# Peptides against a protein of PDB entry 6B4J: the designs that were tried, part 68

Target 1, 315 residues: chain A of PDB entry 6B4J
Amino acid sequence: DITMQWYQQLQDASMQCVLTFEGLTNSKDSQAKKIKMDLQKAATIPVSQISTIAGSKLKEIFDKIHSLLSGKPVQSGGRSVSVTLNPQGLDFVQYKLAEKFVKQGEEEVASHHEAAFPIAVVASGIWELHPRVGDLILAHLHKKCPYSVPFYPTFKEGMALEDYQRMLGYQVKDSKVEQQDNFLKRMSGMIRLYAAIIQLRWPYGNRQEIHPHGLNHGWRWLAQILNMEPLSDVTATLLFDFLEVCGNALMKQYQVQFWKMLILIKEDYFPRIEAITSSGQMGSFIRLKQFLEKCLQHKDIPVPKGFLTSSFWRS

## One batch from the design tools (peptide; made by RFdiffusion4, then SolubleMPNN)

Design b1_p15_4_s2 (from b1_p15_4, 5 letters changed)
Fold by OpenDDE base, seed 1:
Structure b1_p15_4_s2 (fold): chain B 315 residues (1-315), chain A 15 residues (1-15)
Amino acid sequence: as target 1 above (315 residues)
Amino acid sequence: LPDLPDAVVERPEIP
């Protein structure tokens, strides 16, 4: 399976990256520990500062991240920090930066859906300039949300139930599995972030270049989902999240082909979702139903709330 | 539900 091969390749690359900077992370030397912490802060704090407030501030954040990844010194916590402080510094920063982007999906976007867009446009722009960061974003995303691939992890003989639950994307703490609502909330945030990334380009880059991971991957994702059996609650939730965020962009890009897919979803796939939906899961089901019906009725998908406009970039 | 061809999944057509 090509999709699973792609998934595994990204996971292998991510694991190899971790091994590459193991010397930095496992060092008992006080100076190495200090460097590690400084680099970690330099990589992650700018991402946490991303907001919907002003385009100018977003540009400053982007420039800082790009400078760091380019080997230039940046100010962090009152200190000058550079990836050149350690031979493994660049690999470490790329990994932690990618991890932080995905974390903002599962936390910030999960709670504030509109936050997907400013985070995504920075991630997309950084990905364009630093492809390895993009691959690591995918690796982190796929590991935390296998539905972003998409695939369904399988239980293997001898596997602990908790490990299987973690593979499915659940958090398991103190032998207690995460509540379904919290699980879906986190998955939603990550899917929404992904849906935003694939459609956004950093406006100050070379926009003539092809998007490093563009809408064609959105089409692929939808096609793959439709070729899979739906999962209870999960499919209805994430399909809605995805379409709400990037449906308008897909509509504009693929035109009639997109509408054929949407009809297929409504007429053929939706009944399969309904068949596995329990009474306690009707919320997600109804939300998807209403969305599909509205879009088909109006022959339009609205621009998502929080989409970055020209006025945002002038602020 | 008809299966979508692999070509559509992996190499989507662009209008």
Scores: peptide ipSAE 0.017, ipTM 0.605, DockQ to the pose 0.067
Fold by OpenDDE base, seed 5:
Structure b1_p15_4_s2 (fold): chain B 315 residues (1-315), chain A 15 residues (1-15)
Amino acid sequence: as target 1 above (315 residues)
Amino acid sequence: LPDLPDAVVERPEIP
């Protein structure tokens, strides 16, 4: 179907990117190795420094990343680093940067939900200026979290159980599969990051331009989820995560149409989730239920905790 | 009512 074609196209592009910079990554030359490490650090360290502390610091991080992607020299680890140091430098940096953004969803946002917003606004701003980075973000996100597409990987005849588990997004190390709670935590982080990206614009960019991957993709995601059978525990968890982060933005954008969608979720889709929810999974179910009921009762979806305000940008 | 965005997948019927 169209969704799977889109998924595959992004994965193919990501794979092609890896092949393009293989010369840099596989080089045995000492200088090439040094360049690779410098570029990797220059691409990833700024992302790891993103915090909720001050808007001015966030701007500095953004400017550094943008400068690097623009072929300008940047200071990293006490050295001047540029993508022009190697013909494959730009492709490598774009790939590693995109990977790092998704990793921050998987790790930082998973542990601290509020971290989604500062990471997302930088990612959105970089995506606007560097579309290839955005495509690679999607590719990395989709691979680690197929539910972000969304689709549910299926077990095929002859497939190893571990491979199937990895396709579902589980980490498998030393023949031990990740615990369900840790799995859901990572998936939640990535979904929350995605939900934040699609609604945020870098405030210092050209805001007259269309968002490169905006709220229309949020609507698409919801539509696709509702057209799929719910998955036990996963659907209830991620649907809540998504709506908590971007529900307010969707409400403001689509107004009456969004409320019709929310009613559809509550009246038609939620019973289907209930039907597949075991007693041990009632936590996620109840959380979603309470959220939906509260929103419908109050005719409002609250602004998510951690949403960036004007005061943040003045700090 | 605001216009609904284009979607990659078919939208569910909204009452």
Scores: peptide ipSAE 0.016, ipTM 0.613, DockQ to the pose 0.092; fails the geometry check
Fold by OpenDDE base, seed 2:
Structure b1_p15_4_s2 (fold): chain B 315 residues (1-315), chain A 15 residues (1-15)
Amino acid sequence: as target 1 above (315 residues)
Amino acid sequence: LPDLPDAVVERPEIP
């Protein structure tokens, strides 16, 4: 189907990118290794510095990332670093930057949900100026969290169980699969980051332009989820995460159509989730239930905690 | 009702 084609195209682009900078990554030359490490740090450290402290600091981080991607020298680790230091430098930096954004979803947002918003607004702004970074973000996100597409990977004949588990998004180390709670925590972080990206625009860009990956993709995601059989614990968890983060934005954008979808979720899809929910998974189920009931009762979706306000950008 | 895609995906099963 078109969704799987899209998924595969992004994965192919990501793989092609890796092949393109293989010379840089596999080089045994000391100077090349130094350049690689400098570029890697320059690409990833600014992302790790993203916080909710001040809008001015966030702008500085954005400007640094944009400068790097634009071929300008930036200061990193006390040294001047530029993607022009190696012919494969730009491809490498774009890949590592995109990977780091997704990793922040997997780690930082997973542990601190409010962190989704400052990370997402930077990612969105960079995506607007550097579309290839956006494609690579999607590629990394889809690979780590197929539920962000969404699709369910299938087991193929001859496939190792561990490989299948990895395709599902599980970490497998020393033949031990990740615990379900940790798995869901990581998936939640990535979904929340994605839900934030599709609704946020960098305020210092040309906001009249169409969002490179906007709320229409949120609508598509929900529609696709509703056409899939629910997955035990996963669907209830991620549907809640998604709606909590971008439900307010979807409500504002789609108005009556959004409420029709929410009613459809509550009346038609939710019973299907219930039917596959075990007693040990009631937490996620109840959380989703309470959220839906509250939203329908109040005829409102609350602005998510951590949403960036005007006061943030004035700081 | 909102327009939904026609694609139906089955949930994964671990063998």
Scores: peptide ipSAE 0.017, ipTM 0.613, DockQ to the pose 0.050
Fold by OpenDDE base, seed 4:
Parts: structure tokens; C-alpha cells; sequence
Structure b1_p15_4_s2 (fold): chain B 315 residues (1-315), chain A 15 residues (1-15)
């Protein structure tokens, strides 16, 4: 299975990265601890500052992150911080940065869907310049949201239930599994962020180059989802999230082929979703149904709310 | 090429 091989390769790379900077993270030396904390803050704080307020601010944040990854000193917390402060600094920063992007999908985008676009455009731009960060983003995303691959983790003989739940993307704390609504909310945020990343390019880069992880991966994702049995509530939720965010872009890119796929979803796949949808889960199903019907009727998918326009970049 | 207008969309696998 090529998809699973890809998944595993990314996970292995992520694990190897962690091992590489283990010296920095496990050091008992006071100076090393200080450097670690400074690097962690330098990597994560700019991402947390991403907002929908102004394009100029996003550019500032992007430049700061790029400078840090390029080995240049940046100001963080009133200190000059550089990845050169430790031989493992770059690997550590790349890992933590990627982790933070995914976390913003999990938290910020989950709560505020419009936040997907400014976060995604920065992530895409950084990915273009720093491909390792992109791979690590995928690794973190896939681990937290296997549906982004997509695949459905299976229960293996001898596996603890809690471990299986975690593999499915649930948070389990103090032997209590996360509520379904919270789970879906987090998954939605991550899928929406992913859907935004694959369609956005940093406007100040070389846009003539191929997107490092572009809309072709969106097409792949949809194709894979359609070739899988639907999961109760999950499939309807995430398929809607994905199409709402990147459906317009896919429509523009694939045109007639996209509409054929949309018809396939409506005519062939929807009945399969319906068959596994309980009365308590009809909300997600109905939302997806209405979305598809509207799009097919109007022969258009609306630009998602929060999509970045030229006016945003002039601010 | 995935962007061909007349390309056939892959059908779902049925168990």
C-alpha cells in the first residue's frame, strides 16, 4: 500500500528527527535548557501571532520564521536567538515549528474556521523554502488526524483500547476518552488547515515554481476517501470541511473532472454515508447534502469565508 | 494527467 508506506516514511522521519535533537531536549545543563526554551519560543510564538488583521503583519511573521530557519538571529522575548546556538537547534526548531502549525489547526482553526487561511499561507510559504518543515507538518498532521492521510487505524489483537482510541485521533486523559463533538471539532480544524495549505501560495515567493504539496494532493485525498468505506459521522464531517475550504480551488483547477467527482459523491457515495448515519448524526450528513445540492444546482462552489484577497495583502 | 477535462474519475471500491 503506497499510502501507508508514505505515512510510515513520514512518521519514521519525524521519529528520527526527535532522536537527532534528543541531546538538546534531555540535557541537564542550565545553558542548554535556556537555549532550548529560547528556541522553542522563537519557533512557536510567531505562529501564535498569526491573525486575519493585516497582510503586512503576516509578512513580518513569515520573515521572522524564515530568518530563524535560515540561521539568522531573531529577537524573541527580548533576546537574540539563533538556531546556531546549539548543533541540534535547527532540527529542534523545524520540529517544533511544524508541530505548532498543526496545533493551530487543532485549536485555533477548530474554533475559528477563518483562521485556516492566514495560518496556511504562512505554512505553505515556509514549506516552499524549507521542505523538511513541510514533511514534519505532514507527520504531525497524520499522527493526530489519520483521516488526513487518509486511512482508518485498525484495532490489533492485544492492543489496549486507550491506545487504539489514541490512534484514531482521540485524546485520552486520566482514562477518559474525549467526547465525540470535541474530537470532530479538532479533526475538522486540522482538515481545514490542510485543505487551505494545498491551495495557497505565499504571494511574495516564486509562484512559478510548483507547489510543494498542492491541489493534486487534494484530488488524491478525495479519491482515497471515496475508495474507502465511510465512517459514521467522521466522513460526512470531514468531507464537508474539505470541500468547503478547497472545493472552489479544485473546481477551478479540474473543471469538468471535478464536477464528475462531485456527482459521483452525490449519487454513489452519499447513499453509503446515509446507510451508516444514525438519527443523532444527521446534522453532519444534512449539512454535506445541502452543500453538495447547492453546489450542483448553481454549478459553483463559493469562495470560502476568510479566503485571503488582494485587499488583505495591501493592508 | 489528473487535470484532463475528460478524465475518468476513479470509482469507489465496493467491499
Amino acid sequence: as target 1 above (315 residues)
Amino acid sequence: LPDLPDAVVERPEIP
Scores: peptide ipSAE 0.016, ipTM 0.602, DockQ to the pose 0.046

Design b1_p15_4_s3 (from b1_p15_4, 4 letters changed)
Fold by OpenDDE base, seed 3:
Structure b1_p15_4_s3 (fold): chain B 315 residues (1-315), chain A 15 residues (1-15)
Amino acid sequence: as target 1 above (315 residues)
Amino acid sequence: LPDLPDAVVPRPEIP
């Protein structure tokens, strides 16, 4: 299976990255520990500062991240920090940066859907300049949200239930599994971030280049989802999230083919979703149904709330 | 599950 091979390749690369900088992370030396913490903060704090407030501030954040990844010194916590402080510094920063982008999907976007766009445009721009960061973003995303691949992890003989739950994307703490609503909220945030990344380009880069992970991957994701048996509550939820965020972009890109896909969802895929939807899960199904019906009726998918406009970049 | 027709929902190559 090509999809699973791709998934595994990215996971392997991510694991190898961790092994590469283990000397930095496992060091007992006080100076190495200090460097590690400084690098971690330098990589993650700028991402946490991303907001919808002003384009100029977003540019400053982007420039800081790019400078750090380029081996230039940056100010962090009142100190000058550079990946050159340790031979494993760049690998570590790339990994932690990618992890933080996905975490912002999992947390910030999950709680505030409009936050997807400023985070995504920075991630896309960094990905364009630093492809390894992009691969690591995918690896982290796929690990936390297998539905972003998409695939459904299977229970293996001898596997602990908690491990299986974690593979499905659930958080398990103190032998307590995450509630379904919180699980779906986190998955939604990550899918929304992904849907934003694949459609956005950093406006101050060379936009003549091909998007490093563009809308063709969005189309692939939809095709794969629709060719899979729906998963209870998950499919309806994430399909809505995805289409709400990138449906307008897909419509513009694929035109008639996009509308054929929407009709196919309404006419062919809905019965399959409905068949596995319990009364307690009808909310996600109805939300998707109403969204699709509205879009088909109006022959339009609205630009998502929070989409960055020219006025944002002039602020 | 039957595969969706490629003419309707094509599957692009994964890089």
Scores: peptide ipSAE 0.020, ipTM 0.609, DockQ to the pose 0.055; fails the geometry check
Fold by OpenDDE base, seed 1:
Structure b1_p15_4_s3 (fold): chain B 315 residues (1-315), chain A 15 residues (1-15)
Amino acid sequence: as target 1 above (315 residues)
Amino acid sequence: LPDLPDAVVPRPEIP
């Protein structure tokens, strides 16, 4: 399966990256530890500062991240920090940066859906300039949210239940599995972030170039989802999240073919979702149904709330 | 915008 091969390749690359900077992360040297912490902060703090407030601030954050990845010194925590401070510094920063983007999906976007757009446009822009960061974003995203691939992890003989739950994307702490609502909230955040990334381009870059991971991947994602058996609650939730965020962009890009896809969802896929939906999970199903019915009725998908406008970039 | 072929529309597999 091509999708699973792609998934595995990204995971392997991520694992190899971790091994590459293992010397930095496992060092007992005080200077190395200091460098590690400085690099980690330099990589992650700018991402945490991303907000919906002003385009100018977002540009500053982008420039800082790009400078760091380019081997230039940046100010972080009152110190000058550079990836050149350690031979493994660049690999470490790329990994931690990618991890932080995905973490913002599962935390910030999960709680504030509109945050997907400013985070995504920075991630997309950085991905364009630093493809390895993009691959690592996918690797982190896929690991935390296999539904972003999409695939459904299978239970293997001899596997611990907790390990299987983690593979499914659940957090398991002290032998307690995460509540379904919290799980879905985190998955939603990551899917929404992904849906935003595939449609957004950094406006100050070379937009003549092809998007490094564009809407064609959105189409692929939908195609793959629709060719899979639905999962209870999960499929209805994430399909809604995805379409709410990137449905308008997909509509504009694929036009008639996109509407054929929506009809396919309504006519062929909905009954399959309904068949596995319990009474307690009907909320997510109803939400998806209402969304699709509204879109089909109006022959339009609204621009998502929080979409970055020209006025944002002038602020 | 280029037209997508109908073959691009997925056909769900029903077991």
Scores: peptide ipSAE 0.024, ipTM 0.619, DockQ to the pose 0.032
Fold by OpenDDE base, seed 2:
Structure b1_p15_4_s3 (fold): chain B 315 residues (1-315), chain A 15 residues (1-15)
Amino acid sequence: as target 1 above (315 residues)
Amino acid sequence: LPDLPDAVVPRPEIP
């Protein structure tokens, strides 16, 4: 399966990256530990500062991240920090940065859906300039949310239940599995972030080039989902999240082809979702139903709430 | 991005 090969390749690259900077992370030397902490902060704090407030502030954050990845010194915690401070510094920063972007999907976007757009546009712009960061974003995303690939991890003989639950994306702490609502909330955040990344371009970059991971991957994702059996509650939730965030962009890009896809979802796939939906899961089902019906009726998908406008970039 | 061919629209298949 080409999809699973792609998944595995990204995971292997991520694991190799971790092994590469293991010397930095495992060092007991005081100077190395200081460098590690400085690099970690320099990589992650700017991402946490991303907000919907002003485009100018977003540009400053982008420039800082790009400078760091380019081997230039940046100010962090009152100190000058550079990836050149350690031979494993660049690999470490790329990994931690990618991890942080996905973490913002899992946490910030999960709680505030509109946050997807400013985070995504920075991630997209950085990905364009630093492809390895993009691959690592996918690796982190796929590991935390296999539905973003998409695939459904399977239980294998001899596998511990907790390990299987973790493979499905659940958090398991003290032998207690995460509640379904919290699980879906986190998955939703990551899917929404992904849906935003594939449609956004950093406005100060070379927009004439092809998006490094663009809307064609959105089309692929939908196609793959439709060729899989729906999962109870999960499919209805994430399909809605995805379409709400990038449906307008897909509509504009693929026109008639998109509407054929949407009709296929409504007429062929939606009944399959209904067949596996319990009475307690009707919320997600109804939400998807209403969205599809509204879009088909109006022959339009609305621009998602929080979408960045020209006025944002002038602020 | 260039338009994809209509053939890209899948028919649902149970794996």
Scores: peptide ipSAE 0.023, ipTM 0.625, DockQ to the pose 0.046
Fold by OpenDDE base, seed 5:
Structure b1_p15_4_s3 (fold): chain B 315 residues (1-315), chain A 15 residues (1-15)
Amino acid sequence: as target 1 above (315 residues)
Amino acid sequence: LPDLPDAVVPRPEIP
């Protein structure tokens, strides 16, 4: 399966990256520890500062991240920090930065759906300039949310239940599995972030270049989902999340072909979701149903709430 | 925009 090969390649690359900077992370030297912490903060704090407040602030954050990745010194915690302070510094920063973007999906976007757009536009812009960061974003995303690939991990004979639960994306702490609502919330956040990334371009970059991971991957994702058996509650939830965020963009890009896809979802795939939906899961089911019906009736998908406008960039 | 080839449309297995 080409999809699984792609998944594995990204995971292998991510693992190799971790091995590459192991010297930095495992060092007992006080100076090395200081450098590690400074680099980690420099990579992650700017991402946490991303907000929907002003485009000018977002540009400052972007410039800081790009400067750091370019080997330039940046101010972090009142100190000058550079990836050149350690030979493994760049690999470490790229990994931690990518990890933080995905973490913002599972935490910030999960709680505030509108946050997907400012985070995604920065991630997309950084990905355009630093392709390795993009690959690592995918690796982190795929590991935490296999549904973003998409594939469904299978239980293998001899596998511990907790390990299987983790493979499915659940958090397991002290032998307690995460509640289903919290799990779905985190998965939703990551899918929404992904759906935003594939449609957004950093407005101050070279827009003549092809998007490094554009809407064609959104089409692929939908195609793959529709060719898989639906999962109870999960499929209805994530399909809605995806379409709400990037449905308008897909409609504009693929036009008649998109509507053929949407009709296929409503007529062929939705009944399959219905067949596996329990009475306790009707919320996600009904939400998807209403969304599909409204879109088909109006022959339009609305621009998602929180979509960045020209006024945002002038702020 | 040109239409995508029909082959790009997913063919779910209908039971």
Scores: peptide ipSAE 0.025, ipTM 0.622, DockQ to the pose 0.033

Design b1_p15_4_s4 (from b1_p15_4, 5 letters changed)
Fold by OpenDDE base, seed 2:
Structure b1_p15_4_s4 (fold): chain B 315 residues (1-315), chain A 15 residues (1-15)
Amino acid sequence: as target 1 above (315 residues)
Amino acid sequence: LPDLPDAVVERPVIP
């Protein structure tokens, strides 16, 4: 399976990255520990500062991240920080940065859906200039949300239930599995972030170049989902999240092909979702139903709330 | 991006 090979390749690359900077992370030397902490902060704090307030501030954040990844010194915590401070610094920063982007999907976007767009446009722009960061973003995303691949992890003989639950993306703490609503909330955030990344381009880059991970991957994702049996509650939730965020972009890009896909979803796949939907899961089901019906009726998918406009970039 | 073949929609199989 080409999809699973792709998944595994990304996970292997991520694991290799971790092994590469293990010397930095495991060092007991005071100077090395200081460098590690400085690099970690330099990589993650700018991402946490991303907001929907002003385009100019977003540009400043982007420039800072790009400078750091380019080996230039940046100011962080009142100190000058550079990846050149340690031979494993660049690998470490790329990994932590990618991890933080996905974490913002899992946390910030999960709680505030509109936050997907400013985070995604920065991630897309950084990905364009630093492909390894993009691969690591996918690796982190796929690990936390296998539905972003998409695939459904399977229970294997001898596997602990908790390990299986974690593979499915659930958090398990003190032998207690995460509540379904919280699980879906986190998955939704990550899917929404992904859906935003694949459609957005950093406006100050070379937009004539092909998107490093563009809308064709959105089409692939939908096609793969439709080839899979629906999963109770999960499929209805994430399919809605995905279409709400990038449906307009897919419509504009693929035109008639997109509408054929949407009709296929409504007429063929949706009944399969219905067949596995319990009475307690009708919320997600109804939401998807209403969305599909509205879009088909109006022959339009609305621009998602929070989408960045020209006025944002002038601020 | 180039348009995808209609066959993808009719049979959304990812190779």
Scores: peptide ipSAE 0.022, ipTM 0.611, DockQ to the pose 0.054
Fold by OpenDDE base, seed 1:
Structure b1_p15_4_s4 (fold): chain B 315 residues (1-315), chain A 15 residues (1-15)
Amino acid sequence: as target 1 above (315 residues)
Amino acid sequence: LPDLPDAVVERPVIP
């Protein structure tokens, strides 16, 4: 399966990256520890500063991240920090940066859906200039949210239940599995972030180039989801999240084919979702149904709330 | 599951 091969390749690359900077992370040397912490902060703090407030601020954040990845010194925590401070610095920063983007999906976007867009446009822009960061973003995303691939992890003989739960994307702490609502909230955030990334381009880059991971991947994702048996609550939730964020973009890109897809969802896929939906999970199903019915009725998918406008970039 | 109609399942090449 090509999808699973792609998934595995990304995971392998991510694992190899970790091994590459293991010397930095495992060092007991005080200077190395300091460098590690400085690099980690330099990589992650700018991402945490991303907001919906002003385009100018977003540009500053982007420039800082790009400068860091380019081997230039940046100010962080009152110190000059550069990936050149350690031979493994670049790999470490790329990994931590990618991890932080995904973390913002599962935390910030999960709580504030509109945050997906400013985070995504920075991620997309950085991905364009630094493809390895993009691969690592996918690797982190896929690991935390296998539904972003999409695939459904399978229970293997001899596997501990908690390990399987983690593979499914659940957090398990002190032998207690995460509540379903919190799980879905985090998954939603990551899917929304992904849906935003695949449609957004950094406006100050070379937009003549092909998007490094564009809407064609969104189409692939939908096609793959629809060719899979739905999961209880999960499929209805994430399908809604995905379409709410990138449905408008997909509509514009694929036009008639997109509408055929929506009709297929309504006519063929909904019954399958309904069949596995319990009374307690009907909320997510109803939400998806209402969304699709509205879109089909109006023959339009609205621009998602929080979409970055020209006025944002002039601020 | 049966495969979606080819007209709907235009999949990009994924490495």
Scores: peptide ipSAE 0.021, ipTM 0.594, DockQ to the pose 0.066
Fold by OpenDDE base, seed 4:
Structure b1_p15_4_s4 (fold): chain B 315 residues (1-315), chain A 15 residues (1-15)
Amino acid sequence: as target 1 above (315 residues)
Amino acid sequence: LPDLPDAVVERPVIP
């Protein structure tokens, strides 16, 4: 189907990117190794420095990342670093940068949900200026969290259980599969980051242009989820995460149409979720139910905690 | 973004 074709196309592009900079990554030359490490640090450290403290600091980080991607030299680790130091430098940096954004969803956002917004607004802004980074973000996100596509990976004949578990997004180390709570936590972080990206625009860019991956993809995601059979615990968890983060934005954008969607979820989709929810998984289900009931009762979806306001950008 | 058809809401379209 079209969704799977899109998924595969992004994965193929990501794989081709890796092949493109293989010369840099596999080089035994000491100078090449040094360049690789410098580029990797230059690409990833600024992302790790993203915080909710001040808009001015966020702008500095954005400018540094954009400068690096634009072929300008940047200071990193006390050294002047540029993607021009190696022919594969730009491809490598784009890949590592995209990977780091997704990793921040997987780790930082997973642990601190509010972190989604400052990370997402930088990612969105960079995506607008550097579409390839955006494609690579999607590729990394889809691979780590197939539910972000969304699709449910299927077990194929002859497949090892561990490989199937990895396809589902589980980490498997030393033949031990990740605990369910940790798995869901990571998936939640990535979904929340994605939900933030699709609604945020970098305020210092050309906001008249169309969002490179905007709220229409949020609608697409919801539509796809609702047309799929729910997965135990996963669907209730991620649907809540998604709606909590971008529900307000979707409400403002689609208005009555969005409310019809919420009613559809409550009346038609909830029973399907409930039918597959065990007693031990009722927490996620109840949380989603209460959220939707509250929103429908109040005819409002609250602005998510951590949402960036004008005051943030003035700091 | 343009408004989506009601049909999409009543019966979400798989892209």
Scores: peptide ipSAE 0.021, ipTM 0.631, DockQ to the pose 0.056
Fold by OpenDDE base, seed 5:
Structure b1_p15_4_s4 (fold): chain B 315 residues (1-315), chain A 15 residues (1-15)
Amino acid sequence: as target 1 above (315 residues)
Amino acid sequence: LPDLPDAVVERPVIP
């Protein structure tokens, strides 16, 4: 399966990256520890500062991240920090930065859907300039949310239940599995972030170049989902999340072909979702149903709430 | 904008 090969390649690359900077992370030297912590903060704090407030602030954050990745010194915690302070510094920063972007999906976007767009536009812009960061974003995303690939992990004979739950994306702590609502919330956040990344371009970059991971991957994702059996509650939830965030962009890009896809979803795939939906899961089902019906009736998909406007960039 | 093949829509496959 080409999809699984792609998944595994990204995971292998991510694992190799971790091995590469192991010297930095495992060092007992006080100076090395200081450098590691400084680099970690420099990589992650700017991402946490991303907000929907002002475009000018977002640009400052972007410039800081790009400067750090470019080997330039940046100010962090009142100190000058550079990836050149350690030979493994760049690999470490790229990994931690990518990890933080995905973490913002599962936390910030999960709680505030509108936050997907400012985070995504920064991630997209950084990805354009630093492809390795993009690959690592995918690796982290795929590991935490296999539905973003998409694939459904299967239980194998002899596997511990907790390990299987983790493979599915659940958090398991002290032998307690995460509640379903919290799980779906985190998955939704990551899918929404992904759906935003594939459609957004950093406005201050070279927009003549092809998007490093653009809407064609959105089409691929939908195609793959439709070729898979639906999962109870999960499929209805994430399909809605995806279409709400990037449906308008897909409509504009693929036009008639997109509407053919949407009709296929409504007429062929949606009944399959219905067949596996229990009475307790009707919320997600009804939400998807209403969304599809409204879009088909109006022959339009609305621009998602929180989409960045020209006024945002002038602020 | 290039159109996607109808085959992808009729039988969704990864392009």
Scores: peptide ipSAE 0.021, ipTM 0.615, DockQ to the pose 0.057

